# Peptides against a protein of PDB entry 3OAK, part 121

Target 1, 145 residues: chain A of PDB entry 3OAK
Amino acid sequence: DDLEQYLDEKILRLKDEMNIAAQLDIDTLNKRIETGDTSLIAMQKVKLLPKVVSVLSKANLADTILDNNLLQSVRIWLEPLPDGSLPSFEIQKSLFAALNDLPVKTEHLKESGLGRVVIFYTKSKRVEAQLARLAEKLIAEWTRP

## One batch from the design tools (peptide; made by RFdiffusion4, then SolubleMPNN)

Design b1_p29_6_s4 (from b1_p29_6, 16 letters changed)
Fold by OpenDDE base, seed 2:
Structure b1_p29_6_s4 (fold): chain B 145 residues (1-145), chain A 29 residues (1-29)
Amino acid sequence: as target 1 above (145 residues)
Amino acid sequence: SGLSEEELEEMEKEAEKLLEKEEEFEKLK
């Protein structure tokens, strides 16, 4: 199916872009730690966020998103950074909102590692209360029969 | 079907590793 192939390629390209953005931000933060240069700011994920949100919000892409394990890249974006910091509030908020509208199944949580990260957000003392509540909501929904 | 109790517990154990790492970061600040 030509359309299916096109959509798969689209999602896989985004997945690659997300992974690259995450690594570039990690590299920037590591260099900041090593050099003490506080002018080094990690911005690659923030720059790509609108595109990520746009794709995640498309109902017609849901199956393609889940089948290609794009949630693995979402998980990577939500993980704590090397300096112990969390991704920006906007990234957290946007991704949690998008996750709430996706038909995520148990198998997707397992293959992406997203489940453990969202649970982390329910327990971390550094996460804002409103986002912790959203994380709790997701966990509750994913545990329903 | 949703996550079983066993699956949830496994994920919680993995999440705990992240929390431990978080605590280590706080200690190093």
Scores: peptide ipSAE 0.588, ipTM 0.917, DockQ to the pose 0.757
Fold by OpenDDE base, seed 3:
Structure b1_p29_6_s4 (fold): chain B 145 residues (1-145), chain A 29 residues (1-29)
Amino acid sequence: as target 1 above (145 residues)
Amino acid sequence: SGLSEEELEEMEKEAEKLLEKEEEFEKLK
């Protein structure tokens, strides 16, 4: 129906915006590595984060989010950057909080690749303890029969 | 249903690749 179509389009637009933001930040960081210019700062994801959080936090969008594989873009935002560093703490905290409230199923983990990334956060030496614990909680929940 | 033990192990193997990247990053600090 009209509402369903509207919601799908909204999520797909956000997905595209998230992917673009991620790529722009990657480009910035790659350039920083190549040139040694430490003044180059990747800020595109941070700029878009409020919009992402707003959408992910709406219960009425949960099915649309999951059906359109927005979690793939969430995964991309959480993955280590080209230099091996992690996204900002703010991004990590916000996205893990959102994931905790979503009815994520096994199928969604597989199609998005999110599972491996969350497991990474349970083991990373650079992740804050509070987020590592949250990642562990998510894995435990997703492994329940 | 939730992730099986086998599925979890597969994801852990993939996660290890990401951990290796992090280790390389730490060495370059």
Scores: peptide ipSAE 0.590, ipTM 0.918, DockQ to the pose 0.812
Fold by OpenDDE base, seed 1:
Structure b1_p29_6_s4 (fold): chain B 145 residues (1-145), chain A 29 residues (1-29)
Amino acid sequence: as target 1 above (145 residues)
Amino acid sequence: SGLSEEELEEMEKEAEKLLEKEEEFEKLK
């Protein structure tokens, strides 16, 4: 199926871009720590965020997103950074909004590691209340009755 | 089907590792 292959490639390219952006931001933050240069700002994920949101919002891409484990990259973007800091509020808000509309199944949570991260957001003292509530909603929906 | 209670508990254990990172971050501030 030509369309299926095209969509797979599109998602895989985005997945790669997301992973690169995450690593570049980590590199920037580590450099900031090493040099003390406070002018170094991690911006790669923020720059790519609109594209990520656009893709995640497409209903016709849901299966492709889930089948190609794009949620792994979403998980990476949501995880605390090596220094323990959190991604920007905008990234959190956008990704949680997107997750709320995706038909995420247990298998996707396991293969991506997203479950543990969302649980983290229900417990973190630094997460905004509105996002913590959304995280709680997701966990409730993903949990057996 | 959704996550079982056991699966949820396992993920909660893993989430604790992330919480520890957060705590370490706060200590360094």
Scores: peptide ipSAE 0.589, ipTM 0.918, DockQ to the pose 0.757
Fold by OpenDDE base, seed 5:
Structure b1_p29_6_s4 (fold): chain B 145 residues (1-145), chain A 29 residues (1-29)
Amino acid sequence: as target 1 above (145 residues)
Amino acid sequence: SGLSEEELEEMEKEAEKLLEKEEEFEKLK
């Protein structure tokens, strides 16, 4: 129906914005490495984060979020960057908090690739202990019968 | 239903690839 279509379009637009933000930050970091210009700072994801968190927190959007594989973009935002660094602590914290409240199913983990990335966060030596514990909690919940 | 043991193992194998990549970056520092 009209409302469903409207919500789909809304989520797909955000998905696109998230992907663009991620790529722009990657481009910035790659250019920083190539040129040595330390004034180049990747800020696009941070700027968009409040909007992402706002959408992910809306209960009425949960089905639309999951059906349109927005979690793929969440996964992209959580992956290590080309320079080997992790996304900012704030991004990690905000996204893990949002994931905890979503009714994520097995099929969503598979189609988004989020499962392997969250497992990575449980094992990485570079992740803050508090966030590793949050990742462990999510994995435990997703492995429940 | 949640992830099966088989599905979890598959994801763990994929996660290991990310961990290996991370280790490579650490060696280059």
Scores: peptide ipSAE 0.584, ipTM 0.916, DockQ to the pose 0.754

Design b1_p29_7_s1 (from b1_p29_7, 11 letters changed)
Fold by OpenDDE base, seed 5:
Formats: C-alpha cells, structure tokens, sequence
Structure b1_p29_7_s1 (fold): chain B 145 residues (1-145), chain A 29 residues (1-29)
C-alpha cells in the first residue's frame, strides 16, 4: 500500500545516504594517508548518525529496515577504516544499542554480513570493554536456540 | 616513525581479525 511504499523509499534513501557517508569517509582517510594532510577529517558518518539512530529506534520501521537490508549499511559503518582505526565510540555504542532492539533473524545476518563484523568486535583487543560486552550480548541473542 | 609503525601494525591486526571473523562465521553457517 501507499504507507508501505513510503516507508520502503524512506529506508532505501537512508541506506544510500549511509553508504555514501561511509565511502566519503573512506576517501577522506585515504587522501589523508596519501597526502599527510591532517586537516582532513572523516565526519560524514558522525553527521548522519543521529538520523540513523532515529530511524533504527522506530518500532514501526523494523520490518522495513530488515526487509531492505539496511543492516548491510550498518555493517559497513562498523568495519575497520583505511587508517586501521575503528568507527568512533559513539557510532559503535549507538549502533549496538539500536541493534539490540531489532528482531534480527539469521537470514538478516547472512544477507548483511552483520554477524561477522559483530564477532570481530568480540575478538578485537582494540575494542573498549563496554562495547565488546554489547557485541557479545548481540551474538548471544542471535545464536540462542 | 614509531607512530607510523604503530598505526600500520594496528591496521594489520584489525584486518586479520576481521578476516578471521568472516571466515569463522562462514564455516559455522
């Protein structure tokens, strides 16, 4: 119906915005590495984060989020960056919190690759303990019988 | 510099762990 179509378009637009933000940050960091210009700061994901969190927190969007594989973009946002760093503490915390409230199923994990990246966060010694625990909680929820 | 060496080492570590995690999940699926 009209509402379903509207919601799909909304999520797909956000998905595009997230992917663009991620790529722009990657490009910025690559250029920073190549040129040594320390004034180049990757800020696109941070700027978009409030909007992402807002959308992920809405119960009425859960099905649309999952059906349109928005979690793939969430996975992309969590991946290591070209300079070897991880996304900001705030990005990690906000996304893990939001994921905890979504009815994520195995099929969503497979098509998004989210399970793999979250497992990474449980293993990495570079991840803050608080966030590692959140990642572990997600894995436990997703793998429980 | 030491800073550059540290960053490179960190990058490699993150990459290795990420790839390992990817592999493990695929094997478990």
Amino acid sequence: as target 1 above (145 residues)
Amino acid sequence: SLLEEYKEAEKLTAKDLFEEAMKELQEAA
Scores: peptide ipSAE 0.051, ipTM 0.584, DockQ to the pose 0.075
Fold by OpenDDE base, seed 2:
Structure b1_p29_7_s1 (fold): chain B 145 residues (1-145), chain A 29 residues (1-29)
Amino acid sequence: as target 1 above (145 residues)
Amino acid sequence: SLLEEYKEAEKLTAKDLFEEAMKELQEAA
């Protein structure tokens, strides 16, 4: 119906915005590496983070979020950056917290690649212990029979 | 690069663990 279509479009717009933000940050960091200009700072994801968290926290959007594979964009935001760094502590923490409240199913994990990335956070030597524990909690919930 | 190799290694490890975990979950479901 009209409402469902509206919600789909809303989530798809956010998905696009997230992907653009991720790419812009990647471009910024690549430029930083190429030029040595340390004044170049990747800020696009951080700027968009409050909106992402707000959407992910809305229970009435859960089905729309999952059906439109917004989790793929969440996965992209969690991936390591060109300079070898991880997304900011705040991004990690906020996303892990938001993911904890979504009724994520195995099919969503597979189609988004989110499961692999979160497991990565449980194993990576670059991840803060606190965030690794949050990642472990998610994995435990998603794999609980 | 070494960095890329390291990242890929971590992703592959995650993939293996993920696939194993998902297999177990599917079998239990």
Scores: peptide ipSAE 0.032, ipTM 0.535, DockQ to the pose 0.063
Fold by OpenDDE base, seed 3:
Order: sequence, then C-alpha cells, then structure tokens
Structure b1_p29_7_s1 (fold): chain B 145 residues (1-145), chain A 29 residues (1-29)
Amino acid sequence: as target 1 above (145 residues)
Amino acid sequence: SLLEEYKEAEKLTAKDLFEEAMKELQEAA
C-alpha cells in the first residue's frame, strides 16, 4: 500500500546515503594514503550516523529495514577501511546497539553478509574489548537454537 | 593487514561457525 511504498522509499534512500557516505570515506582515505596528506579525515559516516541510528531504532521500520537489506549497508559500514583501520568506536558501538533490537533472522544475515563481519569483530585483536563483547552478544542471539 | 585478517576470519572462522550454528538451528527446529 501507500504506507509500505513510502517506507520502502525511505529506507532505500537511507541505504543509498549510507553507501555514498562509505564510499566517500573510502575515497578520502585512499587519497590520504596516496598523497600522504594526513589532514584528510573521513567523516561522512560519522556525520550520517545519528540518522542511521534513529532509523534503526524505530520498531515500525524493522520489517522495511530487513526486507530492503539495509543490513548490507550496515555491514559495509563495519568493514575495515583502506588505511587498515576499523570504523570509529562510536560507529561500532552505535550499530551494535541498534542491531541488538532488530529481529534479525538467518536469511537477513546471508543477504547482507553482516554475520561474517560481526564474527570478525569477535575474533580481531584490534577491536576494543567492550565492542567485542557486544559483537559476541549479537552472534549468540543470532545463532540461538 | 586488517583486511587480510578480515578475509581470513570470514572464510575460515565465520564459515565454520555459521555452518555449526545452522546445523544446531536445523536440529532444534
């Protein structure tokens, strides 16, 4: 119906915005590596983060979020960056918290690849202990029989 | 590199973990 279509468009717009933000940050960091200009800072994801968290926290959007594979963009936001770093502590923490409230199913994990990246966060020595615990909590929930 | 670590974890650890998890889910279902 009209509402469903409206919500789909809303989520798809956000998905596009997230993907653009991720790519812009990647471009910035690639240029930083190429030029050695350490003044180049990737901030596009951080700027968009409040909007992402706001949307992910809305229960009435959960089905739309999952059906449109917004979690793919969440996965992209969590992936390692060209300079060998991980997304900021705030991005990790906020996304893990938001994911905890979504009724994520195995099909969504497969479609998005989110499960694999979160597992990585449970194993990586470069992840803060607090965030590793949050990742472990998600994995435990998603793999619960 | 971190990227290589990610790829290794994805293919060697995540795959095994998810396969085991899915097996358990199927048995419980």
Scores: peptide ipSAE 0.031, ipTM 0.514, DockQ to the pose 0.046
Fold by OpenDDE base, seed 4:
Structure b1_p29_7_s1 (fold): chain B 145 residues (1-145), chain A 29 residues (1-29)
Amino acid sequence: as target 1 above (145 residues)
Amino acid sequence: SLLEEYKEAEKLTAKDLFEEAMKELQEAA
C-alpha cells in the first residue's frame, strides 16, 4: 500500500546516503594517505549518524529496515578504513546499541555480512573493551537457541 | 589491505559460528 511504499523509499534513500557517506570518508582517507595532508578529516559518517540512529530506533521501521537490507550499509560503516583504523567510537557505540533492538534473523545477517563484522569486533585488540562487550551481546542474541 | 584481510580471515569464523547455532536450533526443535 501507500504507507509500505513510502517506508521502503525512505529506507532506500537512507541506505544510499549511508553508502555515499562511507565512500566519501574512504576517498578522504585515501587522499590523506596519498598526499600526506593530515588536515584531511573523514567526517561524513559522523555527520549522518544521528539520522541513522533515529531510523534504526523506530520499531515501526524494523521490517522495512530488514527487508531492504539496510544492515548491509550498517556493516559497511563498521568495516576497517583505508588507513587501518576503525570507525569512530561514537559510530561503533551508537550502531551496536541500535542493533540490539532489531529482530535480526540469520537470513539478514547472511545477506548483509553483519555477523562477520560484529564477530571481528569481539576479537580485535584494537576495539575498546566496552564496545567489544556490546558486540558480544549482539552475537549472543543472534545465536540464541 | 586490512579490509581484505579482515574479510577473508573472519569469513570462516562467522560461518562456523552460524552453523553451530543452526545445529543447536535443529536439535532443540
Scores: peptide ipSAE 0.030, ipTM 0.493, DockQ to the pose 0.056

Design b1_p29_7_s2 (from b1_p29_7, 10 letters changed)
Fold by OpenDDE base, seed 4:
Structure b1_p29_7_s2 (fold): chain B 145 residues (1-145), chain A 29 residues (1-29)
Amino acid sequence: as target 1 above (145 residues)
Amino acid sequence: SLLEEVEEAKTLTAEDLYKEALEELKKAA
Protein backbone atom coordinates (compact mmCIF):
# COMPACT_ATOMS: atom_id res chain seq x y z
CA ASP B 1 0.00 0.00 0.00
CA ASP B 2 0.94 3.65 0.04
CA LEU B 3 2.48 3.48 3.47
CA GLU B 4 4.58 0.48 2.59
CA GLN B 5 5.81 2.20 -0.51
CA TYR B 6 6.66 5.28 1.45
CA LEU B 7 8.58 3.28 4.02
CA ASP B 8 10.40 1.36 1.32
CA GLU B 9 11.50 4.58 -0.27
CA LYS B 10 12.58 5.96 3.06
CA ILE B 11 14.73 2.96 3.83
CA LEU B 12 16.16 2.84 0.35
CA ARG B 13 17.12 6.48 0.62
CA LEU B 14 18.86 5.79 3.89
CA LYS B 15 20.58 2.81 2.37
CA ASP B 16 21.87 5.01 -0.39
CA GLU B 17 23.00 7.64 2.08
CA MET B 18 24.83 5.02 4.10
CA ASN B 19 26.58 3.68 1.05
CA ILE B 20 27.60 7.15 0.00
CA ALA B 21 28.89 7.93 3.46
CA ALA B 22 30.93 4.76 3.49
CA GLN B 23 32.40 5.47 0.10
CA LEU B 24 33.25 9.03 1.00
CA ASP B 25 35.07 7.85 4.09
CA ILE B 26 36.92 5.27 2.03
CA ASP B 27 37.89 7.94 -0.45
CA THR B 28 39.06 10.19 2.33
CA LEU B 29 41.20 7.52 3.88
CA ASN B 30 42.63 6.45 0.56
CA LYS B 31 43.58 10.03 -0.12
CA ARG B 32 45.06 10.27 3.34
CA ILE B 33 47.20 7.25 2.59
CA GLU B 34 48.33 8.37 -0.82
CA THR B 35 49.06 11.97 0.13
CA GLY B 36 50.17 11.52 3.70
CA ASP B 37 47.88 14.33 4.71
CA THR B 38 46.95 13.31 8.22
CA SER B 39 44.51 16.18 8.46
CA LEU B 40 42.11 14.22 6.31
CA ILE B 41 39.57 12.65 8.62
CA ALA B 42 36.80 10.29 7.62
CA MET B 43 33.66 11.56 9.29
CA GLN B 44 30.77 10.84 6.98
CA LYS B 45 29.59 7.67 8.66
CA VAL B 46 29.86 9.25 12.08
CA LYS B 47 27.80 12.19 10.91
CA LEU B 48 25.09 9.93 9.57
CA LEU B 49 25.16 7.47 12.46
CA PRO B 50 22.44 9.12 14.54
CA LYS B 51 20.02 8.87 11.66
CA VAL B 52 20.94 5.26 11.05
CA VAL B 53 20.47 4.38 14.69
CA SER B 54 17.18 6.19 14.79
CA VAL B 55 15.84 4.21 11.88
CA LEU B 56 17.19 0.88 13.04
CA SER B 57 15.63 1.37 16.46
CA LYS B 58 12.10 1.74 15.17
CA ALA B 59 10.19 -1.49 15.52
CA ASN B 60 7.67 -0.49 12.90
CA LEU B 61 10.45 -0.27 10.33
CA ALA B 62 11.95 -3.69 11.00
CA ASP B 63 10.27 -5.45 8.11
CA THR B 64 11.07 -2.62 5.74
CA ILE B 65 14.67 -2.56 6.89
CA LEU B 66 15.08 -6.27 6.35
CA ASP B 67 13.12 -6.47 3.11
CA ASN B 68 15.19 -3.74 1.52
CA ASN B 69 18.49 -5.25 2.62
CA LEU B 70 19.56 -2.29 4.69
CA LEU B 71 21.76 -4.78 6.48
CA GLN B 72 23.99 -4.74 3.44
CA SER B 73 24.82 -1.16 4.23
CA VAL B 74 25.24 -2.04 7.88
CA ARG B 75 27.74 -4.67 6.82
CA ILE B 76 29.56 -2.17 4.69
CA TRP B 77 29.80 0.16 7.63
CA LEU B 78 31.36 -2.59 9.72
CA GLU B 79 33.99 -3.63 7.20
CA PRO B 80 37.66 -2.78 7.66
CA LEU B 81 38.84 0.51 6.26
CA PRO B 82 41.55 1.13 3.66
CA ASP B 83 44.12 1.90 6.30
CA GLY B 84 43.43 -1.43 7.93
CA SER B 85 41.56 0.05 10.83
CA LEU B 86 38.06 -0.79 11.92
CA PRO B 87 35.11 1.57 12.10
CA SER B 88 34.94 3.76 15.16
CA PHE B 89 33.98 2.38 18.52
CA GLU B 90 30.76 4.32 18.42
CA ILE B 91 29.75 2.95 15.05
CA GLN B 92 30.39 -0.60 16.15
CA LYS B 93 28.62 -0.20 19.45
CA SER B 94 25.61 1.54 17.98
CA LEU B 95 25.16 -0.90 15.15
CA PHE B 96 25.59 -3.98 17.30
CA ALA B 97 23.06 -2.64 19.75
CA ALA B 98 20.59 -1.82 17.02
CA LEU B 99 21.00 -5.18 15.35
CA ASN B 100 20.12 -6.90 18.59
CA ASP B 101 16.54 -5.72 18.29
CA LEU B 102 15.98 -6.76 14.69
CA PRO B 103 14.40 -10.09 13.82
CA VAL B 104 17.22 -11.04 11.50
CA LYS B 105 16.73 -14.24 9.53
CA THR B 106 19.00 -16.43 7.47
CA GLU B 107 17.93 -14.86 4.23
CA HIS B 108 18.86 -11.42 5.51
CA LEU B 109 22.29 -12.56 6.57
CA LYS B 110 22.88 -14.15 3.20
CA GLU B 111 21.73 -11.08 1.33
CA SER B 112 23.86 -8.75 3.37
CA GLY B 113 26.87 -10.81 4.32
CA LEU B 114 26.44 -9.43 7.80
CA GLY B 115 26.85 -12.73 9.57
CA ARG B 116 30.40 -13.25 8.44
CA VAL B 117 31.39 -9.74 9.39
CA VAL B 118 29.90 -10.02 12.85
CA ILE B 119 31.70 -13.30 13.40
CA PHE B 120 34.89 -11.47 12.58
CA TYR B 121 34.19 -9.09 15.42
CA THR B 122 33.79 -11.99 17.81
CA LYS B 123 37.14 -13.45 16.89
CA SER B 124 39.40 -10.52 16.08
CA LYS B 125 41.96 -9.48 18.64
CA ARG B 126 41.73 -5.99 17.22
CA VAL B 127 38.21 -5.49 18.50
CA GLU B 128 37.51 -4.02 21.90
CA ALA B 129 36.34 -6.62 24.36
CA GLN B 130 33.12 -4.80 25.04
CA LEU B 131 32.23 -4.77 21.37
CA ALA B 132 33.28 -8.35 20.87
CA ARG B 133 30.77 -9.27 23.54
CA LEU B 134 28.04 -7.42 21.72
CA ALA B 135 28.93 -9.25 18.56
CA GLU B 136 28.89 -12.52 20.44
CA LYS B 137 25.45 -11.73 21.72
CA LEU B 138 24.23 -11.30 18.17
CA ILE B 139 25.77 -14.55 17.07
CA ALA B 140 24.24 -16.34 20.01
CA GLU B 141 20.84 -14.98 19.14
CA TRP B 142 21.18 -15.84 15.48
CA THR B 143 22.37 -19.37 16.15
CA ARG B 144 20.01 -20.29 18.93
CA PRO B 145 17.79 -23.32 18.27
CA SER A 1 21.02 -23.64 13.89
CA LEU A 2 18.64 -21.09 12.50
CA LEU A 3 21.21 -19.25 10.45
CA GLU A 4 23.53 -21.36 8.36
CA GLU A 5 25.36 -18.29 7.19
CA VAL A 6 26.52 -17.63 10.71
CA GLU A 7 27.48 -21.22 11.32
CA GLU A 8 29.56 -21.26 8.19
CA ALA A 9 31.37 -18.13 9.24
CA LYS A 10 32.11 -19.63 12.63
CA THR A 11 34.34 -22.17 10.93
CA LEU A 12 36.63 -19.43 9.68
CA THR A 13 39.42 -17.70 11.53
CA ALA A 14 39.41 -14.03 12.26
CA GLU A 15 42.16 -13.60 9.74
CA ASP A 16 40.15 -15.34 7.06
CA LEU A 17 37.19 -13.14 7.70
CA TYR A 18 39.34 -10.05 7.82
CA LYS A 19 40.84 -10.83 4.45
CA GLU A 20 37.42 -11.51 3.05
CA ALA A 21 36.13 -8.22 4.34
CA LEU A 22 39.05 -6.36 2.85
CA GLU A 23 38.45 -7.96 -0.48
CA GLU A 24 34.84 -6.93 -0.42
CA LEU A 25 35.84 -3.41 0.50
CA LYS A 26 38.20 -3.20 -2.41
CA LYS A 27 35.52 -4.38 -4.77
CA ALA A 28 33.14 -1.75 -3.55
CA ALA A 29 35.73 1.04 -3.70
Scores: peptide ipSAE 0.134, ipTM 0.720, DockQ to the pose 0.427
Fold by OpenDDE base, seed 5:
Structure b1_p29_7_s2 (fold): chain B 145 residues (1-145), chain A 29 residues (1-29)
Amino acid sequence: as target 1 above (145 residues)
Amino acid sequence: SLLEEVEEAKTLTAEDLYKEALEELKKAA
């Protein structure tokens, strides 16, 4: 119906914005590596984060979020960057918190690849203990009988 | 299932998962 279509378009637009932000940050860091210009700072995801968190926190958007595989973009935001670094502490914390309130099912984890990435955060020695615990909580929730 | 994936992933190191993610990112760039 009209409402469903409107919500789909809203989520798909955000998905596109998230993907663009991720790519711009990748481009920035690749150029930083190439040129050695340490003044180049990746900030696009951080700028968009409040909007992402706002959308992910709305219960009425949960089905639309999951049906349109927005979690794929969340996964992309959590992946390591070209310089080997991880996304900022704030991005990790905010996304893990938002994911905790979504009714994520196995099919969503498979189509997004999010499950595998979150497992990485439970095992990586480069992840801060506080965030590793949040990742562990998600895995426990998703694997409960 | 995710449970099966978690069990299988235990055979992989965190570094292996990092490398896979980085490779995918580079491919998409």
Scores: peptide ipSAE 0.022, ipTM 0.533, DockQ to the pose 0.398
Fold by OpenDDE base, seed 3:
Structure b1_p29_7_s2 (fold): chain B 145 residues (1-145), chain A 29 residues (1-29)
Amino acid sequence: as target 1 above (145 residues)
Amino acid sequence: SLLEEVEEAKTLTAEDLYKEALEELKKAA
């Protein structure tokens, strides 16, 4: 029970960090739009990305990740930004790769909203072809009989 | 099944999903 609680707290802390990073980037970009100050650059998600990828790649954390709806934060990181842009190429690529190894189920897609966002990446003309293929691979896996 | 969740999203265009996301962000800001 102690280990389970520790792992839950670990994932919940990361989830909080991810949400904060996303909001800070949104705030930065909104301020950039409002002020015209092009020196304002959203870097919080990029800075946290290595930690996110590390956690998502741990097989022993899969259940904890899914049970605590960390995928909601993954979804948030993949959503379009206030300036109309998409998350960086590296964020997209890393997250799509990490998602491919998780035993995602229907309930996880529903509670996170991740399914809708990944579909967006398969249909958007603004997404790089390489990344669109990764998104399509996820959809194919999730819709496999 | 996973298909049940994904199929609903397939009925929407990328632009629709994009607009929904932006609206949610604006509400939160």
Scores: peptide ipSAE 0.131, ipTM 0.721, DockQ to the pose 0.414
Fold by OpenDDE base, seed 2:
Structure b1_p29_7_s2 (fold): chain B 145 residues (1-145), chain A 29 residues (1-29)
Amino acid sequence: as target 1 above (145 residues)
Amino acid sequence: SLLEEVEEAKTLTAEDLYKEALEELKKAA
């Protein structure tokens, strides 16, 4: 119906925006590495983060989020950056918190690749202990019988 | 489940997997 279509389009637009933000940050950091210009700062994801969190927190969008594989873009946002760093503390914390409230199923994890990324955060030495614990909580919930 | 399989994997750690992923990203950029 019209509402369903509207919601799908909304989520797909956000998905696109997230992917673009991620790519722009990657491009920025690659250029920074290439040129040595330390004034180049990757900020696109951070700028878009409030919108992402807002959408992820809306219960009425859960099905639309999952059906349109928005979690793939969440996964992309959590992946390591060209300089070897991880996304900002705030991005990690916000996304982990938001993910905790979504009814994520195995099929969504497989489709998005999110499961593997979150497991990475439980094991990586580059991750703050506090965030590793949040990741562990997600894993525990997703593997719950 | 997928998560159980990945967590139980002994050949590569999650850290190793994403180190490799990072390298691939650099190549693709």
Scores: peptide ipSAE 0.165, ipTM 0.704, DockQ to the pose 0.245

Design b1_p29_7_s4 (from b1_p29_7, 11 letters changed)
Fold by OpenDDE base, seed 2:
Structure b1_p29_7_s4 (fold): chain B 145 residues (1-145), chain A 29 residues (1-29)
Amino acid sequence: as target 1 above (145 residues)
Amino acid sequence: SLLEEYKEAEKLTAKDLFEEAMEELKKAA
């Protein structure tokens, strides 16, 4: 119906915005590497983070979020950056917290690649212990029989 | 690069663990 279509479009717009933000940050960091200009700072994801968290926290959007594979964009935001760094502590923490409240199923994990990335966070030596624990909690919930 | 190789190695390891976990979940379901 009209409402469902509206919600789909809302989520798809956010998905696009997230992907653009991720790419812009990647471009910024690549430019930083190429030029050595340390004044170049990737800020696009951080700027968009409050909106992402707000959407992910809305229970009435859960089905729309999952059906439109917004989790793919969440996965992209969690992936390591060109300079070898991880996304900011705040991005990690906020996304892990938001993911904890979504009724994520195995099919969503597979189609988004989110499961692989979160497991990565449980193993990576670059991840803060606190965030590794949050990642472990998610994995435990997703794999609970 | 070494960085890329490291990233890919971690991703592959995560993939293996994820697939293993999902297989176990399917068996239990």
Scores: peptide ipSAE 0.030, ipTM 0.554, DockQ to the pose 0.062
Fold by OpenDDE base, seed 3:
Structure b1_p29_7_s4 (fold): chain B 145 residues (1-145), chain A 29 residues (1-29)
Amino acid sequence: as target 1 above (145 residues)
Amino acid sequence: SLLEEYKEAEKLTAKDLFEEAMEELKKAA
């Protein structure tokens, strides 16, 4: 119906915005590596983060979020960056917190690849202990019988 | 690199863990 279509469009727009933000940050960091200009800072995801968290926290959007595979963009935001770094502590923390409230199913994990990246966060030595625990909590929830 | 670590974890750890988890879930179901 009209509402469903409206919500789909809303989520798809956000998905596009997230993907653009991720790519812009990647481009910035690639240029930083190429030029050695350490003044180049990737900030596009951080700027968009409040909006992402706001949307992910809305219960009435959960089905739309999952059906439109917004979690793919969440996965992209969590992936390692060209300079060998991980997304900021705030991005990790906020996304893990938001994911905890979504009724994520195995099919969504497969479609998005989110499960694999979160497992990575449970194993990586470069992840802060607090965030590793959050990742472990998600994995435990997603693999619960 | 971290990217290589991620790729290795993805294919060697994530795959195994999820496959094992899914098998256990199937047994429990």
Scores: peptide ipSAE 0.030, ipTM 0.530, DockQ to the pose 0.045
Fold by OpenDDE base, seed 4:
Structure b1_p29_7_s4 (fold): chain B 145 residues (1-145), chain A 29 residues (1-29)
Amino acid sequence: as target 1 above (145 residues)
Amino acid sequence: SLLEEYKEAEKLTAKDLFEEAMEELKKAA
């Protein structure tokens, strides 16, 4: 119906925006590495984060989020950056918190790759302990009998 | 790239852990 189509389009637009933001940050950091210009700062994801969190937190959008594989873009946002760093503490924390409220199923984890990256966060020595615990909580929830 | 290295290095381990967890879930269900 019209509402369903509208919601699909909304989520797909956000998905596209997220992917663009991620790529722009990657490009920025690659350029920083190549040129040595330390004034180059990757901020596109951070700028878009409030919108992402807002959408992920809406219960009425859960099905649309999952059906359109928005979690793939969430996974992308959580992946390591070219300089070896992880996304900002705020991005990690906000996304982990938002993911906790979604009715994520195994099929969604597989099609998005989110399960793998979150497992990484549970064991990486580069991840803050607090965030590792949040990641662990997600894994526990997703694998709960 | 480092991202590629991450994907390659963590893929197998993460997959194994995830699959093991899913198997345990299936057994418990």
Scores: peptide ipSAE 0.029, ipTM 0.537, DockQ to the pose 0.059
Fold by OpenDDE base, seed 1:
Structure b1_p29_7_s4 (fold): chain B 145 residues (1-145), chain A 29 residues (1-29)
Amino acid sequence: as target 1 above (145 residues)
Amino acid sequence: SLLEEYKEAEKLTAKDLFEEAMEELKKAA
């Protein structure tokens, strides 16, 4: 099916873009640590975030998103950074909100590793309380009988 | 550290949580 193929390609391209953005930010922060140049700012994920949120919010893309394991890239975006920091508050909030609207199943959590990362957000003292609550909500939904 | 917390969190798997949830579901069914 042409539409299905188109949607698959769209999601896979976004997945690649997300992974590249994450790596570029990691590289930037590693260089910042190495050189002490505080002018180096990791901005690639933030720049791409609106597009990511837009895609994640499309009901007609839900199956394609889940089938192509885009959640793996979402997980990557949520992981701690080399400088010991978390992704920006906005990234966390936006992604948690978007995830709440997806029909995520156990198999998707397993293949993406997203479940473990979100659990981390429920436990870490470095996470804002508001975001920890959103993470808890996701866990509750995913573990709902 | 944050990375240490992340590693510790990895000891808890989604599989474990969902298995527990499924067990509860079975008991309720």
Scores: peptide ipSAE 0.028, ipTM 0.507, DockQ to the pose 0.065

